# Ledger of designs, part 44: peptides against a protein of PDB entry 6J54

Target 1, 223 residues: chain A of PDB entry 6J54
Amino acid sequence: NENLFASFIAPTMMGLPIVTLIIMFPSLLFPTPKRLINNRTISIQQWLIQLTSKQMMAIHNQKGQTWSLMLMSLIMFIGSTNILGLLPHSFTPTTQLSMNLGMAIPLWSATVFTGFRYKTKTSLAHFLPQGTPALLIPMLVIIETISLFIQPVALAVRLTANITAGHLLIHLIGGATLALLNINTMTAFITFTILILLTILEFAVALIQAYVFTLLVSLYLHD
Target 2, 42 residues: chain B of PDB entry 6J54
Amino acid sequence: QFQFTGIKKYFNSYTLTGRMNCVLATYGGIALLVLYFKLRSK

## One batch from the design tools (peptide)

Design b1_p21_1_s3 (made by RFdiffusion4, then SolubleMPNN; from b1_p21_1, 15 letters changed)
Fold by OpenDDE base, seed 5:
Structure b1_p21_1_s3 (fold): chain B 223 residues (1-223), chain C 42 residues (1-42), chain A 21 residues (1-21)
Amino acid sequence: as target 1 above (223 residues)
Amino acid sequence: as target 2 above (42 residues)
Amino acid sequence: SLFEEISLLYKALVSLLAQLA
């Protein structure tokens, strides 16, 4: 069962971390447009970025739309890394909790501090929901404070757990398919079909988790 | 829209200012409790 | 949102207890 987790070990070449190159590789897939009329691939990419930008920035005012570049770059980075991680024998950096914490904590802190800096009165009021009974005010403020600090952890763990679980399932079903090839070909074919369906699902999960991660960061900024 | 009188004007869970004051009062109370327990041990 | 829902539940509980007492 050790081979199940072998894909999650940080890859190194001659003692040098190759993970740095893996993280930088998705940037090559999104070239910057230099012409008024670009290639079809670049045009589709820019169109998708524009659509996602309109959807995510619709909840923000003019001050919140300043974060458009940061949020779009974040969703493109996480989305591209998650999709590339589904390639055979590939390493997904977003399966590492350390990387997701490295993204979640600074972004969460930035959104929280930005809220306290420009909307101090509203931000402090968010620790107490509207209509709270007087007796529950102290306890609820404490709970809301704890909830605030759980947000960056939830962002990191959600992304890590979803991507990691998907990879584990693909490996387990794939291993079962290979084991059943010499035992029962019919059962192996059924298992292989499940593997294909699961792989398609994981492609969707990869994009959804990237979107949810970015959306929640933007939502914390809006609050 | 909400008419509060007395101390409820400043400490209520329905207005934005009231909610803010309740949060600050809660944090202040916790800080005083922590200070009390530290001074009690010394 | 979740804690707002919990607070509403507690508010309902307190109101029920106040009516019973």
Scores: peptide ipSAE 0.064, ipTM 0.738, DockQ to the pose 0.013
Fold by OpenDDE base, seed 4:
Structure b1_p21_1_s3 (fold): chain B 223 residues (1-223), chain C 42 residues (1-42), chain A 21 residues (1-21)
Amino acid sequence: as target 1 above (223 residues)
Amino acid sequence: as target 2 above (42 residues)
Amino acid sequence: SLFEEISLLYKALVSLLAQLA
């Protein structure tokens, strides 16, 4: 079982943490456009960023639109790291709960503080859902307060769990396929087919989780 | 929207102001309880 | 046969994955 989770250990080289380089690597995949008409890859990237930006920031006012750069960079980072994590022998930083908490807590706190800063009345009112019976008001306010503080944890755990679970499944099915290759070729073929389908699914999950993480941060900002 | 009178005007679960006041009242009550127990133990 | 060709391709792919994984 230790070998199962060995791929999730933070990699080091000669005692030096190489995780920093791994985290920074996706930034190299998105160069800054320097021309009006760039190559196809950069054009597609900019197009995707534009579409995602329009879709995600549509719910925000002008002040909320100022967060577009941060949110777009966040989704690009998480998405890129998740996709790259599906490469063989790769380390996915987003499988580390500490990494995701490091992103979730500051962003969550920023959104909450921003809400209280500019929309104090509405933000305070969110602790009590509309139409609550009078007798349940105190308890529900407490529950909503607890729910607020659980948000960053849930955000981090959701991303961590989804990415980690996917990697584990790919590893397990892949290992089973290799083990069954010399035992039963037909069964190995079936497991290999499942592995391919699962890998495709994990690519989708990688992008979806990046989007969900960013979207929830955006929704918290919108209040 | 709804029309409220008396205390319900300020403390209700339907209006934005009412909800805010309810939240503040709840926090205030909790704070007072904590303060009471803190002072009671000392 | 087609089946043999597919089997060989599969084995080659699995061996490649074994080297990469």
Scores: peptide ipSAE 0.012, ipTM 0.621, DockQ to the pose 0.012
Fold by OpenDDE base, seed 3:
Structure b1_p21_1_s3 (fold): chain B 223 residues (1-223), chain C 42 residues (1-42), chain A 21 residues (1-21)
Amino acid sequence: as target 1 above (223 residues)
Amino acid sequence: as target 2 above (42 residues)
Amino acid sequence: SLFEEISLLYKALVSLLAQLA
């Protein structure tokens, strides 16, 4: 079963980790525009960024909209890395829980801190839903507090699990398809069709998980 | 919209201030309980 | 066999969950 997870091993060259280079590579795919009217690729990128920024930042006030750059960079980074990870024999950094925790914990702490900084009363009030019976207040406050601390973990695990599971499924179904070619061609064709559909789904999942990750960070900021 | 008197004015689950005070009271109570058990063990 | 492949898939998923937990 070691070969099943071989694609998730951090790549090295002559014993030197190249994960840093892999992480920085997506930045090359998003060059800064220099003209009023850019190329089609850049224009599409800017258009997508604008659309996503508008919908995500619409819920935020002026102070919250200052986070637009951070959130947009986050979604672009995660999205690009996830898509690139679907390339054959590629390494996806977002499959590493350490990386996702490294992103989730600081962002979560920043949003929580920002909430307490500017909306102290509201932030404290969020630990107690409105209309809670008096007898349930202490227990519910504890539950909400625990829920708060689970947020960064859930955020990181969600991204890691979804991307990793997708990669694993593609590998396993692909391997099964190859194995069935010499056993039952008809079944192999069916599994191959499933593999294609799964690959398309994983492309969508790659983008959706990037969006969800960023959206949840944004929602935590809004709270 | 809500009218509360007495202790309910400061500790309620309907107003923002009341909710905040309830949260603070809960944390304070937990802290006191932890402190009590910590001191009791000695 | 197909059953073996499915079993491997299941074991892999369980292993993945164990690693993530």
Scores: peptide ipSAE 0.018, ipTM 0.696, DockQ to the pose 0.016
Fold by OpenDDE base, seed 2:
Structure b1_p21_1_s3 (fold): chain B 223 residues (1-223), chain C 42 residues (1-42), chain A 21 residues (1-21)
Amino acid sequence: as target 1 above (223 residues)
Amino acid sequence: as target 2 above (42 residues)
Amino acid sequence: SLFEEISLLYKALVSLLAQLA
């Protein structure tokens, strides 16, 4: 069982956490443009960032668009870390619930406080949906309040669970494939095919979870 | 849009202001209940 | 013979992945 979760242990060297370097590594993959016409890789990256930025910030006003840099950096960070985590012998920081909570709670709090600051009436009204029967108002307000506080937890757990589950499944099927190589080659081929398909799926999941995480933060900001 | 009179004007589930007031009233009521039980236990 | 070649290719790929993993 310890072998199954060995990949989720934070790597250290002589007691010093290497995880800090791992977290900072994705930043090297996105260099800043220095020319009017950049390289193909940088141009594609900027193009993707521009597209995602337009899509994410389309629902926000001018004040909400001030969060564009924050949200784009967030999606780039989570997406890059998730993709890098699928590499062999790699450690994915987003598999750590503590890290995801560390991102979710402050961002959620910022969005909630921003809502209360600039849209006080609307934010308070969100605790009670329109058309609620009078008898259900107190209970529904309580439920909506609880729902609000569950948002950062759900935001973090969703990302953590999806990435962690994918990693575990890849390790399990990969291990099974290796074990079946000497037992039944045909069965090993089937499991290997499943592993390939699963890996492709996990690449998609890695990007989707990054997008969902950022999108939900953006939606909470929009209220 | 909506026409409310009396207390329903300030506490309703349809108007934005009414919803806000309902939420505030609910929180106020809960706070008072908590204070009541806290003072009762003393 | 094709299946043997595919099998060998598969074993090579799995061994490579095992070394990477």
Scores: peptide ipSAE 0.007, ipTM 0.622, DockQ to the pose 0.012

Design b1_p21_1_s4 (made by RFdiffusion4, then SolubleMPNN; from b1_p21_1, 15 letters changed)
Fold by OpenDDE base, seed 3:
Structure b1_p21_1_s4 (fold): chain B 223 residues (1-223), chain C 42 residues (1-42), chain A 21 residues (1-21)
Amino acid sequence: as target 1 above (223 residues)
Amino acid sequence: as target 2 above (42 residues)
Amino acid sequence: SLFEEISKLYEYLVKLLAELA
């Protein structure tokens, strides 16, 4: 650990980026089922995918459900990468804002364009909430338009900030714990306990952020 | 449901069509303002 | 020192922006 942010540096080998391999690695953890009754791992994975798929697609009609594959792959990718990123000395690609923007902007654009394509009237109407006083219409339309363009940025920043902040916090508290071992062992024990609790929280955050990211994309599609 | 007459029939914040027209009118107005200032600088 | 850490943070942000650009 050269510095506090050394863990966030994009890894390279001989000048060649290995980030591509890191991004592709989670795909190996989810093999396709080949049998009617698979082993426990695949069965659990399939069950989780089915559960989340049913939940996510419940708000969509038949046309919207065509996005199920994309949304499920997205949540699986983000979730797996976030969880793997919590391993010691691991690099989390989702801590890179560029990556998250690379995912958020196209997906957001696709949802917006799809909305305008198939629900033009409704999509245009969303720029003006129902029941708005007549005098506030122009200003509110402008605000709503700005809100629309903030969506992809907020989507990317939310994911990046949550994951990055978690990693930093774990690193800082972990470092503090090690520093306190030679100063006050009792205090070090307290900080270590906090570190454990925080780590558990970060595991939850990792999954939640994956879900929220996908959910918001799905919600934008529905709206 | 709402019953509107006159201009309110086409421009209202309650009906879907009315809301759409309001949005389009707003964008049109902004576009005209931008064009006005652009042409004014000429 | 705290200043050094802040400087490293700044460098990290600059690198992040450079990667984003």
Scores: peptide ipSAE 0.053, ipTM 0.714, DockQ to the pose 0.018
Fold by OpenDDE base, seed 2:
Structure b1_p21_1_s4 (fold): chain B 223 residues (1-223), chain C 42 residues (1-42), chain A 21 residues (1-21)
Amino acid sequence: as target 1 above (223 residues)
Amino acid sequence: as target 2 above (42 residues)
Amino acid sequence: SLFEEISKLYEYLVKLLAELA
């Protein structure tokens, strides 16, 4: 069953990594506006970006809203890569934990350091929840510190696990459907229906995970 | 709000300053413990 | 079999973790 995980192997051509091109490909789907009134596709894209930008940055101050461009680019990148990854025989870079950690760790550290820079007192106070019994203060501070360091790991693993698990399920059920075609056509039809429903679900999951990833980064910035 | 006197004024879990001081005190205590064991082992 | 698939999944995860390390 090595064929099952073959889709998660980073593709290379003549030993040269094609992953760079795959990662850059989604950028071609979002051309920059050049006219006052653009095509329908570009207009819809810009409209969605504006809506999501307003929704996500509504909780931030003016200083926090300076991150709007980066956060929106992040959600567009993750979302587009996740959706494109659901295409048949497509490689999804976000299934690679290294990729997601490469995004999560710097963004998390940037938000944490930004918080400590501009809101030092509040950031330090977050290590101790308000109203904590006096006897639990030392232990709880330690736990909250550990929790802070788990955040980038959880952020990366959440995205990786959700996308990877979805891909695995699609491949498994798809393979089962093909195997059942010669055994029981009725059962194969049922499994195929489940596969379709699962695929639709994975499209939603792909977008949700992109949103959650960006939202959590934004939330950490807000402190 | 809460009226604290003495040490509770500076170290409490209700005020922002008190929480910050508690966190700093905890980190300071841990650092001192680590330093103590490090110096003791030498 | 399902157990074989799960075993391969674990193997994949181990390889992924090894790559991360």
Scores: peptide ipSAE 0.088, ipTM 0.730, DockQ to the pose 0.019; fails the geometry check
Fold by OpenDDE base, seed 4:
Structure b1_p21_1_s4 (fold): chain B 223 residues (1-223), chain C 42 residues (1-42), chain A 21 residues (1-21)
Amino acid sequence: as target 1 above (223 residues)
Amino acid sequence: as target 2 above (42 residues)
Amino acid sequence: SLFEEISKLYEYLVKLLAELA
């Protein structure tokens, strides 16, 4: 079991944590455009950012659209880290619950605080669903309050679990493939095929989880 | 769509204002209960 | 034993994914 989870241990070099460098690495993949007509890679990146920004911020008013920069940076960070984490022998920071909590809690707090500041009536009303029987009002208000405080945890755990589970599966199938190479080559080929398919799926999951995390933050902001 | 009279106008689960008031009333009641028990326990 | 452990792990992961998906 320790061998399976060894890849999720924060890497260090000479006792110094290199996790900070790993977290900062994705920023190098997105250089700032300096020309009107940039390279194809940069153009595609900017196009994707524009596309996702339009989709996510369409539900927000002008005040909510001010969060576009932060939300886009968030999705780019999570997405890039998740994709890079699928590289061989790479460490994915988003597999660490502490990392995801570090992102989820402040963002959630900011969205909730923003909601209470500018949309106090609506925010308070969300603690009581419409049409609730009178006798269930106090109980449901309490439940909704608890549900609110569980949201940041749910965001972090969802992202962590999905990415971690995918990595674990890749490691398990990969390990099985290596073990079967010396036992049954034909079976090893089958498991290797499964590994390839799983890897493709994990690429999709990596992007989806980044989108879901950012989308939920956006939805909480919309209140 | 909804027509409420009396106390239901201010405390209902259908209107936005009514829902808000219900939430505030609930929190207020809980706060008062907590304060009551804290003061009584001492 | 190894297969049993892997099976348990897969079951755990499936449950976790089902819970969070």
Scores: peptide ipSAE 0.039, ipTM 0.724, DockQ to the pose 0.016
Fold by OpenDDE base, seed 5:
Structure b1_p21_1_s4 (fold): chain B 223 residues (1-223), chain C 42 residues (1-42), chain A 21 residues (1-21)
Amino acid sequence: as target 1 above (223 residues)
Amino acid sequence: as target 2 above (42 residues)
Amino acid sequence: SLFEEISKLYEYLVKLLAELA
């Protein structure tokens, strides 16, 4: 069983943090275009980035659109790392809660402070929903304040739990399939089919979680 | 359009300014309670 | 074997929650 969870241990080589190289590797998959007419792969990448940028930044004004570069780089980083993590015997940095907290807390803090800096009245008013009965105002303000501080935790845990759970399910069902090969071949074939379907689902989950993480950061900025 | 007079003009849950004042009043009340218990102790 | 795997999963989740707290 220790072998099952060994894939989640941070890899090192001779005491050097090889995790740094793993984190920087996805950036090599998205080179900067240098020609007016680029390769088909680069053209598709730029087209996808433009589409996602238009969808995510449509809810923001000119001041909010300054975050476009940061948000697009975030979704590309998380999406690429999640997909690469589904390769056999690969390590996914986003399965580490410390990694996701390291991204969630600064981004959440930046959105909250940006809101208080430029829209102080609106940000303070968000702690009290409109139309609240007068008797429930103090209690509701406290609950809404607690809800604000839960946002970075929920953002990090959601990404970590979804990616980690997907990896665990693939390993568990894969191990069960291998164990059933010598017991019942027909049952092993059914389990293997489920494994293939689950792997396809995890590819979709990898992209969805990257999008949701970036979208929620954008929504917190919009308030 | 909402027409509020008196205390309801400054403290209401329907206008932006009223909601802001309610939030500030709540935080102020909590801060005063914490200060009271802190001063009550040694 | 199944119970052992569930136990290890539970231990991993507890450690993860401890890091969160």
Scores: peptide ipSAE 0.081, ipTM 0.720, DockQ to the pose 0.018

Design b1_p21_2 (made by RFdiffusion4)
Fold by OpenDDE base, seed 2:
Structure b1_p21_2 (fold): chain B 223 residues (1-223), chain C 42 residues (1-42), chain A 21 residues (1-21)
Amino acid sequence: as target 1 above (223 residues)
Amino acid sequence: as target 2 above (42 residues)
Amino acid sequence: MFVAFFFALAFLFQQVSTLMS
């Protein structure tokens, strides 16, 4: 009986968890430029980073652009870890809710505190939407306050759930495909096709979730 | 632009200052209620 | 900076993981 969640167990080497090394591994794929003319791989990476940075920072003012380095490092980290996690027998750190909460909570708190520090009046007024009937003001302020605290949780859970669900689906459909090979080749071929399509979808989801995570953090900073 | 008179000038859902005051009033009211029940429970 | 940020995130992960366990 195979454990479907075996892939989500933190890997250990000689009894020591090596999660830290796995988390640090993507940094080796993005070396700092040391030459005026870089190789093709580094040039493509820099081009992609510049493209995404321009798009992400286009909606931010000068003060918001101060966070560009943090946001770009975040999207590259999440994106690279998610893509690497789709490799066979690889451990995906972003499937761990603790990892995503560890990223979401500090970033969310930093944006909220920054907002209250520099725009106290606007930040306080944000708890009350414009045009609210007078009778609903107290209730809506409470709801908006609760909504604010749910933001980091929703951010972390979204990433964790999407990546985890994707991995589980790949394992389930993959196992079903292997089982059907001995029963009916035609049905196995259909399920295999679905598996391929699902794998392609998961690659897209991996990138989208990295983008959405960073975008939402950026949006909270903009408010 | 809305012209408010009286209490609505300071407490409204349209102006930035009015919204801020409403939020502060709400939190203040909640704090007073919590304080009231806490003191009453003693 | 990238390596430092990744290491910081790994450290935060370890702390959060300890709190959640």
Scores: peptide ipSAE 0.015, ipTM 0.694, DockQ to the pose 0.041
Fold by OpenDDE base, seed 3:
Structure b1_p21_2 (fold): chain B 223 residues (1-223), chain C 42 residues (1-42), chain A 21 residues (1-21)
Amino acid sequence: as target 1 above (223 residues)
Amino acid sequence: as target 2 above (42 residues)
Amino acid sequence: MFVAFFFALAFLFQQVSTLMS
């Protein structure tokens, strides 16, 4: 009986965790351009970065655009780690809730504190939506306060759950396909088709979750 | 534009200042309640 | 800058993982 969660165990070599090396590996895939006209790979990367940067920073003012470097690095990190995690026998760091919380909580705290520092009145007023009936004000303020503290948790859990669920589904359907090959080839072909479609979906999910994570962090910025 | 008079000028759900004051009043009320129960338990 | 950011995240993850284990 194979452990379904074996792929989520942090890898160790000679008693030392190699998670640090795995997390740093995506940085090697994005070299800094040194030429005016780069190769195809770097050109595509720059195009994607410019495209995402334009889309995300279009909502922010000049002060908010100061966060562009951090947000772009975040989306590149999460996206690259998620894509690399879809490789066979690879470890995906974003399946670890501790990592995602480690990213979500500081970024959320930074955005919230920045908002309170520069726009105190607007940030405080955000706890009460406009047009709220007078009788519902105290209750709604409490709910909105709780909602604020749930944001970093929801952000981390969303990313962790989506990536983990995807990997588990691929593993389960893949195992079922192998088991069915010895029983009924026709049924195995159907499950194999589902597996292919699921893997394609997971590639899309990997990119979407990176974008959504960064976008939500950007939306929490009150600059 | 809304024209508020009296207490509604400072506590309303439409103006920015009014909303802020409502939030502060809510937090203040909760804090006072917590303090009351904490002091009562002694 | 990217390397420094990734290193910081890796270090943070390592610390959090050791605390949660």
Scores: peptide ipSAE 0.015, ipTM 0.701, DockQ to the pose 0.038
Fold by OpenDDE base, seed 5:
Structure b1_p21_2 (fold): chain B 223 residues (1-223), chain C 42 residues (1-42), chain A 21 residues (1-21)
Amino acid sequence: as target 1 above (223 residues)
Amino acid sequence: as target 2 above (42 residues)
Amino acid sequence: MFVAFFFALAFLFQQVSTLMS
């Protein structure tokens, strides 16, 4: 009967939060290449970055491609933190809604302000879809305005909820498996198999959520 | 190709300029309503 | 680039956390 949410409490050391150190840790996993011929691990990382960059920047113009470095750093950060968070006794910073809002709101604001600054006419026209009947124009403009402000919240909540729910399920099924070991070994083996499958799924979810978050930010930049 | 005359030339949901003007008109109307109620309450 | 970006994110996290707490 332990607290299932204990793993989501921000860790402290000597009264100081060490969340900053945890956030900085993924930077050590992606060193800059110094040699003409790199290690296999670095080569695979560069290959993955090039693939994702090519796919995500294909929909953007020359001005939109200036955001490539920021978007690539974002996906690498979220992806690495989510994968590291699946390790035993680890803390995942992306389970904190405050962190995800801290990322989503500035990025969303930057894309919106960039749109209004460089393409004012197109940005204002975006609040009204084409072919709207005249009677529905005022209501639809209001709805679209509200929808715009919900975008950063939706980005943050989606990432937080998916990662948090996955971790909770692993803990719940893991605890159930341990409890069933003393009752029926065969049933415990079945639940353990489900736990393994769920863990594999969580690895996929961790990468997908990083990609989806960055992709949606990229799509908002395109609009 | 759409050919609009009169007020529909400036306020329509098919052209980029028309959509922009509709949005600005909507925000302007809301701002005037808020201003009206604010001045009435004082 | 990564270090600077992560420091900025950490700072934003702290600011948002103080606002939400």
Scores: peptide ipSAE 0.013, ipTM 0.679, DockQ to the pose 0.040
Fold by OpenDDE base, seed 1:
Structure b1_p21_2 (fold): chain B 223 residues (1-223), chain C 42 residues (1-42), chain A 21 residues (1-21)
Amino acid sequence: as target 1 above (223 residues)
Amino acid sequence: as target 2 above (42 residues)
Amino acid sequence: MFVAFFFALAFLFQQVSTLMS
């Protein structure tokens, strides 16, 4: 009797949760360069960080670019945790809805509060799309207000659902492949091919979800 | 560029100030309705 | 700053997890 959700249970050591240690582990993968000329690995990392930073901060003014450090740390955190989560028998913190809500809600609230503090008129006007007929104004304002509060939930659920669904599919198809090896090798080969393609897709999804999560937070800051 | 006169100058869906005023008016109306029903129930 | 952000996220995860449990 295999538990398909065993990989999503928060690991404990001697009765103590080690989730905090797992969350902190990706920070060790990104050492701060101390030399003018670094090794190839660190140079590639810094190059990728600079590329993503330039792309994400291109939509922000100088004041908005003050969030670059936070947003870049966020994308590196989510991306690294998602990639590490694809390792066999590893725990992915981003599969936990509580983790993603813990990131989404504070970041969302910070962007909303920042918008209301520095651009009050624009932030209030954002609840009403431009060109709305007069009769639809009250209803649309209510809908946009509800939409605003759904943003952090949607942000967290999107990340959680995509990562969790991907892991479950890998486990299911992987288990099916092993079972089919004893029945029909040809069918097992087909399922194995699907498994390989899915694994490649999950690597892409892991990075894309990190980017989308950070991009949406950045977009909320821009609005 | 739209030119508005009268009440449409302050309440419109095209200008930034007009949109803001519409939002505030909507929230104010809802608040007054809630207050009305709350006071009526007592 | 990067490490501090991770600590903050870990703390927030713990708090949200406690609230949801």
Scores: peptide ipSAE 0.017, ipTM 0.703, DockQ to the pose 0.040

